# Peptides against a protein of PDB entry 1LOE: the designs that were tried, part 21

Target 1, 181 residues: chain A of PDB entry 1LOE
Amino acid sequence: TETTSFSITKFGPDQQNLIFQGDGYTTKERLTLTKAVRNTVGRALYSSPIHIWDSKTGNVANFVTSFTFVIDAPNSYNVADGFTFFIAPVDTKPQTGGGYLGVFNSKDYDKTSQTVAVEFDTFYNTAWDPSNGDRHIGIDVNSIKSINTKSWKLQNGKEANVVIAFNAATNVLTVSLTYPN
Target 2, 181 residues: chain A of PDB entry 1LOE as posed
Amino acid sequence: TETTSFSITKFGPDQQNLIFQGDGYTTKERLTLTKAVRNTVGRALYSSPIHIWDSKTGNVANFVTSFTFVIDAPNSYNVADGFTFFIAPVDTKPQTGGGYLGVFNSKDYDKTSQTVAVEFDTFYNTAWDPSNGDRHIGIDVNSIKSINTKSWALQNGKEANVVIAFNAATNVLTVSLTYPN

## One batch from the design tools (peptide; made by RFdiffusion4, then SolubleMPNN)

Design b2_p21_1_s3 (from b2_p21_1 with M1L S3F K7Y V10I)
Fold by OpenDDE base, seed 2:
Structure b2_p21_1_s3 (fold): chain B 181 residues (1-181), chain A 21 residues (1-21)
Amino acid sequence: as target 1 above (181 residues)
Amino acid sequence: LKFLPEYVRIGFSATTSDALF
């Protein structure tokens, strides 16, 4: 079994209220996206829409977000599918579960998805994941098949500190994951 | 990111599957 929880530390200048979807819920200690049961999807959205770009000026926003997440896999390191940070249309709803992480519906590029995600993928899906079978961080654009991946060693039950930053001038999305000692 | 809507929501997602049991 495996569970994933997280806490939000920062996104921009203001903390936001959350909209929970699927099996996601919150306590004072953490936000919990999944329980240790099969076939679940849990999501949590910032309630306020974000102006990510302006069609009039062509300007694209810079942003930085940081959070901490925990994956608990008490009896196995190869059980659940993973955890994802995503950017999607304001009316976004849970998508396909399992290896699609509740965010996508296809391994083929689908521009109608209008979704960008950073996946922290803990389960090897033969059809689209890196062939080495490593747990990995991936950047996903309109597809569950990542445009870029990096191997990541899961530390079971440990808090991972994540920083995700986007630089509009360079069009670079930076992902940092650290397990503090 | 101009392929996204001008206004978006951000969030978190996690899933489990039959592999758990």
Scores: peptide ipSAE 0.654, ipTM 0.893, DockQ to the pose 0.646
Fold by OpenDDE base, seed 1:
Structure b2_p21_1_s3 (fold): chain B 181 residues (1-181), chain A 21 residues (1-21)
Amino acid sequence: as target 1 above (181 residues)
Amino acid sequence: LKFLPEYVRIGFSATTSDALF
């Protein structure tokens, strides 16, 4: 069994272990994916490929990742479209914007996408989001239509602490989000 | 997760739209 890990405690303008896509960039202290302007997509990838499973042995990796993010919208009642953590092919590029979060292109299951995402969705899209209209955390597998969701109350401008863990033995992905008090 | 490639990249994404304004 092999283990790959990384930690970035301070972002810099010349962050060589990140691949920036779209409007994503770094300042002295922050990774910024988007600004409060119309119709943008911003992404940042960890530059090193991750060995997620082995076709020879059939083994699948366990993993745990943690991060902090901030959504800072000018109007708390109009927040679009959301933030996403994702796992994708090494040559992944920005996908459809808006409600597709720059990660997917369809609400229908598309095996060619080969993408898993944890969405922190701030905008209700009637075509695929939970009908209650709540902002939510979703687990997305090859589709923007989540296989599971949980309501989430956005605290605009506040830091959210996230932990995402995958257990290969149980095939369970766990997501936790906390706003520290 | 075997439907994924053996090697992947991880990352973050965010989007905005006209609904923001």
Scores: peptide ipSAE 0.698, ipTM 0.927, DockQ to the pose 0.937
Fold by OpenDDE base, seed 3:
Structure b2_p21_1_s3 (fold): chain B 181 residues (1-181), chain A 21 residues (1-21)
Amino acid sequence: as target 1 above (181 residues)
Amino acid sequence: LKFLPEYVRIGFSATTSDALF
């Protein structure tokens, strides 16, 4: 079997294993994706390509990723778009369309995107987000319009622990989010 | 996930927009 594993507990100023795009950067040992201003996009990619499946054998990788994030949103109606964990082609570039979280460029399905994202969406976009208007976790396949969503109550400034797992045998992607503090 | 390339990159992405509400 083939296994790729990495862990970053503290983000340093010279993270050579990350590719920063847009306004993404590290500060105070944290990965910061966006500036506290309007109309920004920031991304950070793990520099090493991941062998997610093999066309010769047909094998598909299982994977588990975990991370901790903090969103500072002192006003519930004055929030940014949120963020995603995503899987994309190795040459993926930041997308500038508003509300697409820097990953997609349309609410329409586009198979050529070849991108999967787990979104932690803090802004209600009426055109594609769940009609209840709740902040939500979404699973996005080649579109910002999620194939599945779940309401999520943001705790301002609190650390959230996330685990994302994919089971290749069942083709099930699992997302869990907890606020331990 | 076979619709993805065999080799991919993973990462995080976020945006801010003009809209606040």
Scores: peptide ipSAE 0.701, ipTM 0.915, DockQ to the pose 0.797
Fold by OpenDDE base, seed 4:
Structure b2_p21_1_s3 (fold): chain B 181 residues (1-181), chain A 21 residues (1-21)
Amino acid sequence: as target 1 above (181 residues)
Amino acid sequence: LKFLPEYVRIGFSATTSDALF
């Protein structure tokens, strides 16, 4: 097809700890977020709410998450739009599609979003993406316009390993991506 | 991260658009 697919490995159809939204679904091998049609949003949430910070103590959680994803694009020169790992309110629903990746609704900072995302952005949106036009990893805070980005060379059809870590003491979020194969 | 709710959900999201067509 002419569409791009984003898939995360190590998910099964019998998993009961996921909330599927939009076009997201699982197969025996992977979580598939995109449907092979235009203008789709696919999401999958971990069903259990996470206590990420405590207002009584002021403590903020440290966390590390890792996953493997594959991008399959029939046209390597036209890959849209990307996928994200995100943290959002428990009742979060799919947001604006396309370049907003189903997670945000604005390039302007919107505190009401209460959403943090790590984007793996395959499509250059001139209104907010880095001007070099590179595919990139971005850290998004309440906006699709990343607070920080790093160029990322897509290997079409190859598995990428991602590690996302947050250190509460330093308030630093780190992202690493490697292609082991 | 204190601007987030104390309780959150995490997940993945991906999109396609007319740019592919």
Scores: peptide ipSAE 0.689, ipTM 0.912, DockQ to the pose 0.649

Design b2_p21_1_s4 (from b2_p21_1 with M1L S3F V10I)
Fold by OpenDDE base, seed 2:
Structure b2_p21_1_s4 (fold): chain B 181 residues (1-181), chain A 21 residues (1-21)
Amino acid sequence: as target 1 above (181 residues)
Amino acid sequence: LKFLPEKVRIGFSATTSDALF
């Protein structure tokens, strides 16, 4: 049996230089996070730090980002752990693999993590995932256990367009995923 | 988001494991 590969084909209008971590790499067309091999963690960071909030003024930044990702699995019902968009300290390094998606180390809230993630979770982990077993989008704050989830129907090999927006005034993070056809 | 550092990096991550095999 083969595992799942994850790649990103579009970074939005303001694509930046990347810092690759783990097994991640790029071609002209794609950022490839994992190949169809076992036990891999692949990450890519935008090289430029983002000023997300200001301690003097208390202001929090608004932001919108968009990207396109593809999951390639030999069997749409048998895919690997998942793919994640995340925000973390500038010196962030790969964290626990597998179901922790290379971003977290615990299902318990850990403020020292200082990490927010949007997970596109393709594998059911009994210990923390929604009990219905659905593939899902999750919002993760300092924990792999999502504070909110929504079922998501994976289309194997298809490009998913994602928009993630944060509104500081409302403190709302919005995630949109579509499969154009 | 004030629990984050004032400056952060954003990125992508993906994983596979032996759990499926």
Scores: peptide ipSAE 0.662, ipTM 0.898, DockQ to the pose 0.627
Fold by OpenDDE base, seed 4:
Structure b2_p21_1_s4 (fold): chain B 181 residues (1-181), chain A 21 residues (1-21)
Amino acid sequence: as target 1 above (181 residues)
Amino acid sequence: LKFLPEKVRIGFSATTSDALF
């Protein structure tokens, strides 16, 4: 089984390997997906396509990715809508904003989406989010309605370290998030 | 993951809404 490893450790104005979409942009050391303004969608794609599986061999890639993100909201008690890592078709474009996180268009399973995402959801959407109302990490497959979630306590303005790994043999996607001090 | 295309792009996304303000 092929293994693909990638990490995003540094961003700058010379990031030629990124495709910026919507309001996404880069500064000397940060990729900024949104500003503290209303109704924005910001995305950034790694420009090189990833061979995630092979129909001829049947092989599915293992992968591990790590990154750090910051959500910095003006009001720590009122934070919307969230941050997402996603895997999508090469020609993917920003999708529905708000609670759909710019990645999906439906709470119903839509195979045509062909998108997997790990959401770090800061806003409770009654129609699809876990009923406890907690901010959460979710695994999304072709829908904004997560197939699995775990409560997550946002530390506003702090760097969260994330590791996402997929094991093709077990078909298990794992997500870890830590706030180092 | 075979429901995905064989080749994909990875990325990040974030959104804001009126609820933030």
Scores: peptide ipSAE 0.681, ipTM 0.914, DockQ to the pose 0.875
Fold by OpenDDE base, seed 3:
Structure b2_p21_1_s4 (fold): chain B 181 residues (1-181), chain A 21 residues (1-21)
Amino acid sequence: as target 1 above (181 residues)
Amino acid sequence: LKFLPEKVRIGFSATTSDALF
């Protein structure tokens, strides 16, 4: 078996193990995905490809990802779209369609996307988001329209701890979010 | 996850829009 792991506690100005796309950048030791302007997309990819499964053996990798994030939303009625953690083909490129979080290009299922995302969605898109209008965590498979969602109360400017785990044996993806402070 | 490529990249992505909540 093979194990790949990495940890980034502080993001430097020259983070060579990241591929920045769109407006993604680092500042003050933080990975910043979007500028404080409208109609932008920003992404950052871990530079090394991950061997997530093997067609010859049939083996599928287990994985655990943890990170902390801060969302600064000075106005609750004027918020950005949120962000995702995503898994995609190695040549994945930022998508510019509004509301698709830079990862997808349609609310319709598209198997050719070959992309899985965990969204932390702060904007209610009537066409595909849960009808209750809540900010939410979603699991997205080849579409911005989540296969499963859970309401999440954003704490503005506070650090959230996230753990995303995939169990290959059960084929279950779990997401946890906590505000320790 | 076998519908994904055998090798993938992981990352973060975000967007801003001019729509109001």
Scores: peptide ipSAE 0.694, ipTM 0.910, DockQ to the pose 0.789
Fold by OpenDDE base, seed 1:
Structure b2_p21_1_s4 (fold): chain B 181 residues (1-181), chain A 21 residues (1-21)
Amino acid sequence: as target 1 above (181 residues)
Amino acid sequence: LKFLPEKVRIGFSATTSDALF
């Protein structure tokens, strides 16, 4: 067994342990994925590959990740499309934008995507989102259509603290989100 | 998670659309 860990407490303009894609970039203070403009996709990958499971032993890694994010939309009543944490192949590139959050291309299960995501979805897409229309946290496995969701009230412009943990023994992924203020 | 590659990258993504305006 082995452990890989990393932390970034301050983002800089020369953040060499990140791979920026689309409109993603860093300032002296923040990683910014998108600007408040139409039809953009922004992504940032941690540059080091992570050994998530071992085909020889069959072992699957446990992991815990925590981060803080801010969604700052011009109109709190009309926010699109969302923010996502994801796990994907090392050569992953931006996928379909809009409601697909730049990580998926279909609502149908597609094993070839090999992508798991935790979405913080701010826009209701009738074709795949929960019918109550709530903004929500979703767990996505090879599809933008979440296997599980939970309603989430966006606090526009406020910092959200997130913890995501995976237990390999139970095959359970847990997500927590809090607004400390 | 065995449907994933043995080695992966993690990251963040966000999108915007015309709905913002």
Scores: peptide ipSAE 0.696, ipTM 0.926, DockQ to the pose 0.930

Design b2_p21_8_s1
Fold by OpenDDE base, seed 5:
Structure b2_p21_8_s1 (fold): chain B 181 residues (1-181), chain A 21 residues (1-21)
Amino acid sequence: as target 1 above (181 residues)
Amino acid sequence: DGYKRIGFSATSTLSTAYSIL
């Protein structure tokens, strides 16, 4: 089975391997998905498509990606809505904003979405989020309603390191998050 | 056809900045 690895490091203003959507953009040292303003959506796609499955054999590829994120909320008690790392059709465009994180349009399973996302959800939406109300990491398959979640404590303004790995043989997606400082 | 794009997406309903370093 083929393995593709993605390492997300420093971004610059002349980043040429990204497709920016909505209000997403790069500055020196970072990719800014959203500014601290109300009611915006920002996305960035890697310009080169990835080959995730073989049409001849049906085999699915492994992949590993790592990145560091920062969430800057002017008010730590009001943080919304979240961000995702996602895999979508090559012609994907921004979807519904707010609690749908710009990636999905429904809490109902929609196979036409063809989208898988790891969400870092900082806002509780009573209609689909875990009932405990915790901020959480979620695995989303064709729906904003996660198939699995894990509570996570946001550290406002601090760098968090993430590793996401998919094992095709076991069909297991693994997510790890650490605050090193 | 077996090809996808990967990326990041964020929303800031309550004035929250999301960044990838």
Scores: peptide ipSAE 0.792, ipTM 0.972, DockQ to the pose 0.857
Fold by OpenDDE base, seed 4:
Structure b2_p21_8_s1 (fold): chain B 181 residues (1-181), chain A 21 residues (1-21)
Amino acid sequence: as target 1 above (181 residues)
Amino acid sequence: DGYKRIGFSATSTLSTAYSIL
């Protein structure tokens, strides 16, 4: 089985390999999905599609990706809504905002979405989030209602390192998050 | 089909900035 591995590098204003959607943009330092303003959605796609499934052989590709994120909330007690790393159809467009993270449209499983996301969810939505109310990492398959979640302690303004790996042979998606500082 | 795009998405309801470095 083929493996595609890549690490997200630093972003710049001349990032020609990105498709920006909504309010997403790059600076010399980072990809900013949203600014600290209310009621916005921001996305960025890598312009080159990835081949994750071979229609001839039926083989599904492995992949590994890593990136660093920062969440900056002017008020640490009011943090919403979250962000995702996602895989979607090549013509994907921003979806519902707010708790749907701009990626999904319902908590009901919808195979037509054809979207898988790893969410870093900073806001508790009672209709679908884990009842403990914790900020969490979630794995979302065709629904904003995660198939699996794990509580995560947000460190406001701190860099977090993430590694996401998919093993096609075992059908296991692994997410690792660390705050090195 | 077998082709997808990968990316990042964020929403801000409570004035929160989400960034990838």
Scores: peptide ipSAE 0.795, ipTM 0.972, DockQ to the pose 0.831
Fold by OpenDDE base, seed 2:
Structure b2_p21_8_s1 (fold): chain B 181 residues (1-181), chain A 21 residues (1-21)
Amino acid sequence: as target 1 above (181 residues)
Amino acid sequence: DGYKRIGFSATSTLSTAYSIL
């Protein structure tokens, strides 16, 4: 089975391999999905599509990606809504509704969305989030309602390192998050 | 056809900045 590896290098203001959607942009060697303003959505897609499924054999590719994120909330108690690393159809467009993180549009499973996301969810939505109200990492398959979640403690303004790997042979998606500093 | 795009997405309803370094 083919393995596709993504190494996310430093972003620059002249990034040529990204499709920006909503208010997403690059500056200061970072991809800024949203500024600290109300009611905004920002996305960025890698312009080159990836081949994750072989229509002839039915085989699904492995993939590994890593990145570092920072969440900057002026008020640590008011953090919303979250961000995702996601895989979607090539013509994917931003979705509305803050709790849907710009990716989904329902808590109901919809196979036609053909979208998988790893969410880093900082806001509790009673209708679909884990009842403990914790900020969490979630695996989202065709729905904002995660198939699996794990509580995570946000360190406001600090860099977090993430590794996401999918093993097609075992059908296991793993997510690792660490604060190195 | 087996092709997808990879990306990042964030929403801010309570003035929160989300960035990827």
Scores: peptide ipSAE 0.794, ipTM 0.972, DockQ to the pose 0.852
Fold by OpenDDE base, seed 1:
Structure b2_p21_8_s1 (fold): chain B 181 residues (1-181), chain A 21 residues (1-21)
Amino acid sequence: as target 1 above (181 residues)
Amino acid sequence: DGYKRIGFSATSTLSTAYSIL
């Protein structure tokens, strides 16, 4: 079974391996998906496609990725809407904003989306989010309505370390999130 | 065909900055 491993390193203004969409951009310090403004969508794709499924054998690849994120909200209460790490068709474009995180268009399963996302959701949408209203990590398959979620405590302005791994043999996707400080 | 692109996506409706370091 094929395995793809990659880590997210520091970004620069001359980043050549990224496709920027919406308002996403890089500086020497970070990839900024959204600035602290209202009603924006920002995305960044790695320009090189990855091979995760072999059409001849049917085998699905393992993969592991890690990154560090920071959320800078006006305060601990007003935080919206969230961000995702996602895998989509090579020609993917920004989708619906707001609670759809720029990745999906429906809470109903849509196989034509061909998109899987790990969401870090900071805003409660009553139509599809867990009823407890907690900020959460979710696994989204062809829908903004997560197939599984776990509550997560946001630390505004602090760095969080994430590891995402997929084991093809067990069909298990794991997400680890830690705040070192 | 088994090829995908990976990336990040964020939305801000309440002036929230989402960044990857």
Scores: peptide ipSAE 0.795, ipTM 0.972, DockQ to the pose 0.856

Design b2_p21_8_s2
Fold by OpenDDE base, seed 3:
Structure b2_p21_8_s2 (fold): chain B 181 residues (1-181), chain A 21 residues (1-21)
Amino acid sequence: as target 1 above (181 residues)
Amino acid sequence: DGYKRIGFSATSTLSTAYQIV
């Protein structure tokens, strides 16, 4: 099976391999999805499509991605809404509604979205998030309502290292998050 | 189709900066 690896480490002002959507941009070697302002959405897509499914064989590709993120909330009590790493149709566009993280538009399963996301959700939405109210990592398949979640403690302003891997043979998606400092 | 794009997406309704570094 095909394996796709994508590592996010450094960004420049002229990041030619990214498609910016909404208010997303690069500056000072960072990909800024959102500034610390109200009611904004920002996205960035890798410009080259990835081949995840072979129509001839039916095989699904493996993939591995790694990145480091920083969440800066000027008010540590007001952290919303979150961000995702997602896989979507090539013509995907930003979606509205803060709780949908710019990716989805419903808590109902919609296979036509053809979108899978790993969410790093910092805000509790009573309609679909885990009832414990914890900030969490979630696996989202065609819905903002995660099929699986795990609590995660945000360290405001600190770098977190993430690895996301999908094994097609086992149909297992793994997510690791570490604060090294 | 067998081709997709990968990316990042964030929303800020309470003045939160989300960055990939």
Scores: peptide ipSAE 0.791, ipTM 0.972, DockQ to the pose 0.852
Fold by OpenDDE base, seed 1:
Structure b2_p21_8_s2 (fold): chain B 181 residues (1-181), chain A 21 residues (1-21)
Amino acid sequence: as target 1 above (181 residues)
Amino acid sequence: DGYKRIGFSATSTLSTAYQIV
């Protein structure tokens, strides 16, 4: 089974392996998806497509990725809306903003989306989010309504380390999030 | 065809900065 593994470490202003969409951009050491402003969407795609499915054999590839993120909100109460790590068609463009995280357009399952996302959701949307109102990690398949979620405690302004892995043999996607300090 | 692109996406409606570092 094919396996793709990559780690995200450094970014530069002349980053050539990224496709920036919306307000996304890089600085010396950071990929800034959104600035601390209202009503924006920012995305960045890795320019090289990945081969995750073999049309001849039907085999699905494993993959592992890791990255570190920082969320800087005005305060611990007003944090919106969230960010995702996502896998989408090669010609993907920004989708609906706000609670749809720029990745989806509906809470209804839409197979034509062909998009899978791991969401780090910091804002409670009554229509589709877990009823406890917790900030959460979610697995989204062709819908902003997650197929599975887990509560997550945001530490504003702190670095969080993430590992995302997909095991094709078991059809299980795992997400690990830690605050090192 | 089995090819996809991976990436990050964020939205800010309450002046929240989302960054990958």
Scores: peptide ipSAE 0.790, ipTM 0.971, DockQ to the pose 0.860
Fold by OpenDDE base, seed 2:
Structure b2_p21_8_s2 (fold): chain B 181 residues (1-181), chain A 21 residues (1-21)
Amino acid sequence: as target 1 above (181 residues)
Amino acid sequence: DGYKRIGFSATSTLSTAYQIV
């Protein structure tokens, strides 16, 4: 099977391979999805579409990506709402804000969204999040309500390394998160 | 047609900055 690999490293102020949406932008070698302000949505897409599915054979490609994120919350007890790495239709636009992370519009399964996301959710939404209230990583398929989650401890202001891998043969999506420092 | 775009999305309701570095 075909494998698509992405290594997301440094960003430049004049990044030409990104499509910015909402309040997303690059500066100081960082992709800033949101500033520390209220009620904002920020997104960035890689401009080149990826071929994940072969219509003739039905085969799905393998996928591997890695990136580093930083969450800066002025108040470590008030962190909302989260961010995602997502795969969506090529013409995707920002969706509902707040707990929907700008990617989804419902907790109900909606196949028309054609969107898969790995969420890094820092805010507990009673209607769909795990009842333990933990900050968590979630796998979202056509819904903000994750099909699987795992708790994660946010380290405010520190870099977290993420690896996301999809194995088409096993249909397994793997997410790893580490704080190296 | 099997083509998608990948990206990042974040929301801030409680003044939280989300960055990819």
Scores: peptide ipSAE 0.783, ipTM 0.971, DockQ to the pose 0.860
Fold by OpenDDE base, seed 5:
Structure b2_p21_8_s2 (fold): chain B 181 residues (1-181), chain A 21 residues (1-21)
Amino acid sequence: as target 1 above (181 residues)
Amino acid sequence: DGYKRIGFSATSTLSTAYQIV
């Protein structure tokens, strides 16, 4: 099977391989999805589409990606709503904001979404999030309601390293997150 | 058709900055 591997490290003001949507932009070597302001949505897509499924053979591609994120909340008790790494149709546009993270529109499974996301969810939404109320990492398939979640402790203002891998043979998506500092 | 785009998305309803660095 095919494998697409990429690492996300630095961003410049003249970044030409990104499609910015909503309030997303690059500055100071960072991709800023949102500023610390209320009621905004920001997205950035890699401009080049990826080939994840071969219609001729039926093979599904593997992929591996790594990146580092920082969440800065002026008040550590008020952190909302979250961010995702997602895979969506090539013509994808920002979706519902707030708890839907700009990626989904429903907690009900919607195959027309054709979207898979790894969410780093910092805000508890009673209607669909795990009942323990913990901040969490989730795997979302065509719905903001995750098919699987794991509690995660946010370290406000600290860099977190993430690795996301998809194994087509096993149909397993793995996520690792570490705070090295 | 087997092609997708990958990316990041964030929402800030409580003044939270989400960045990839």
Scores: peptide ipSAE 0.791, ipTM 0.972, DockQ to the pose 0.863

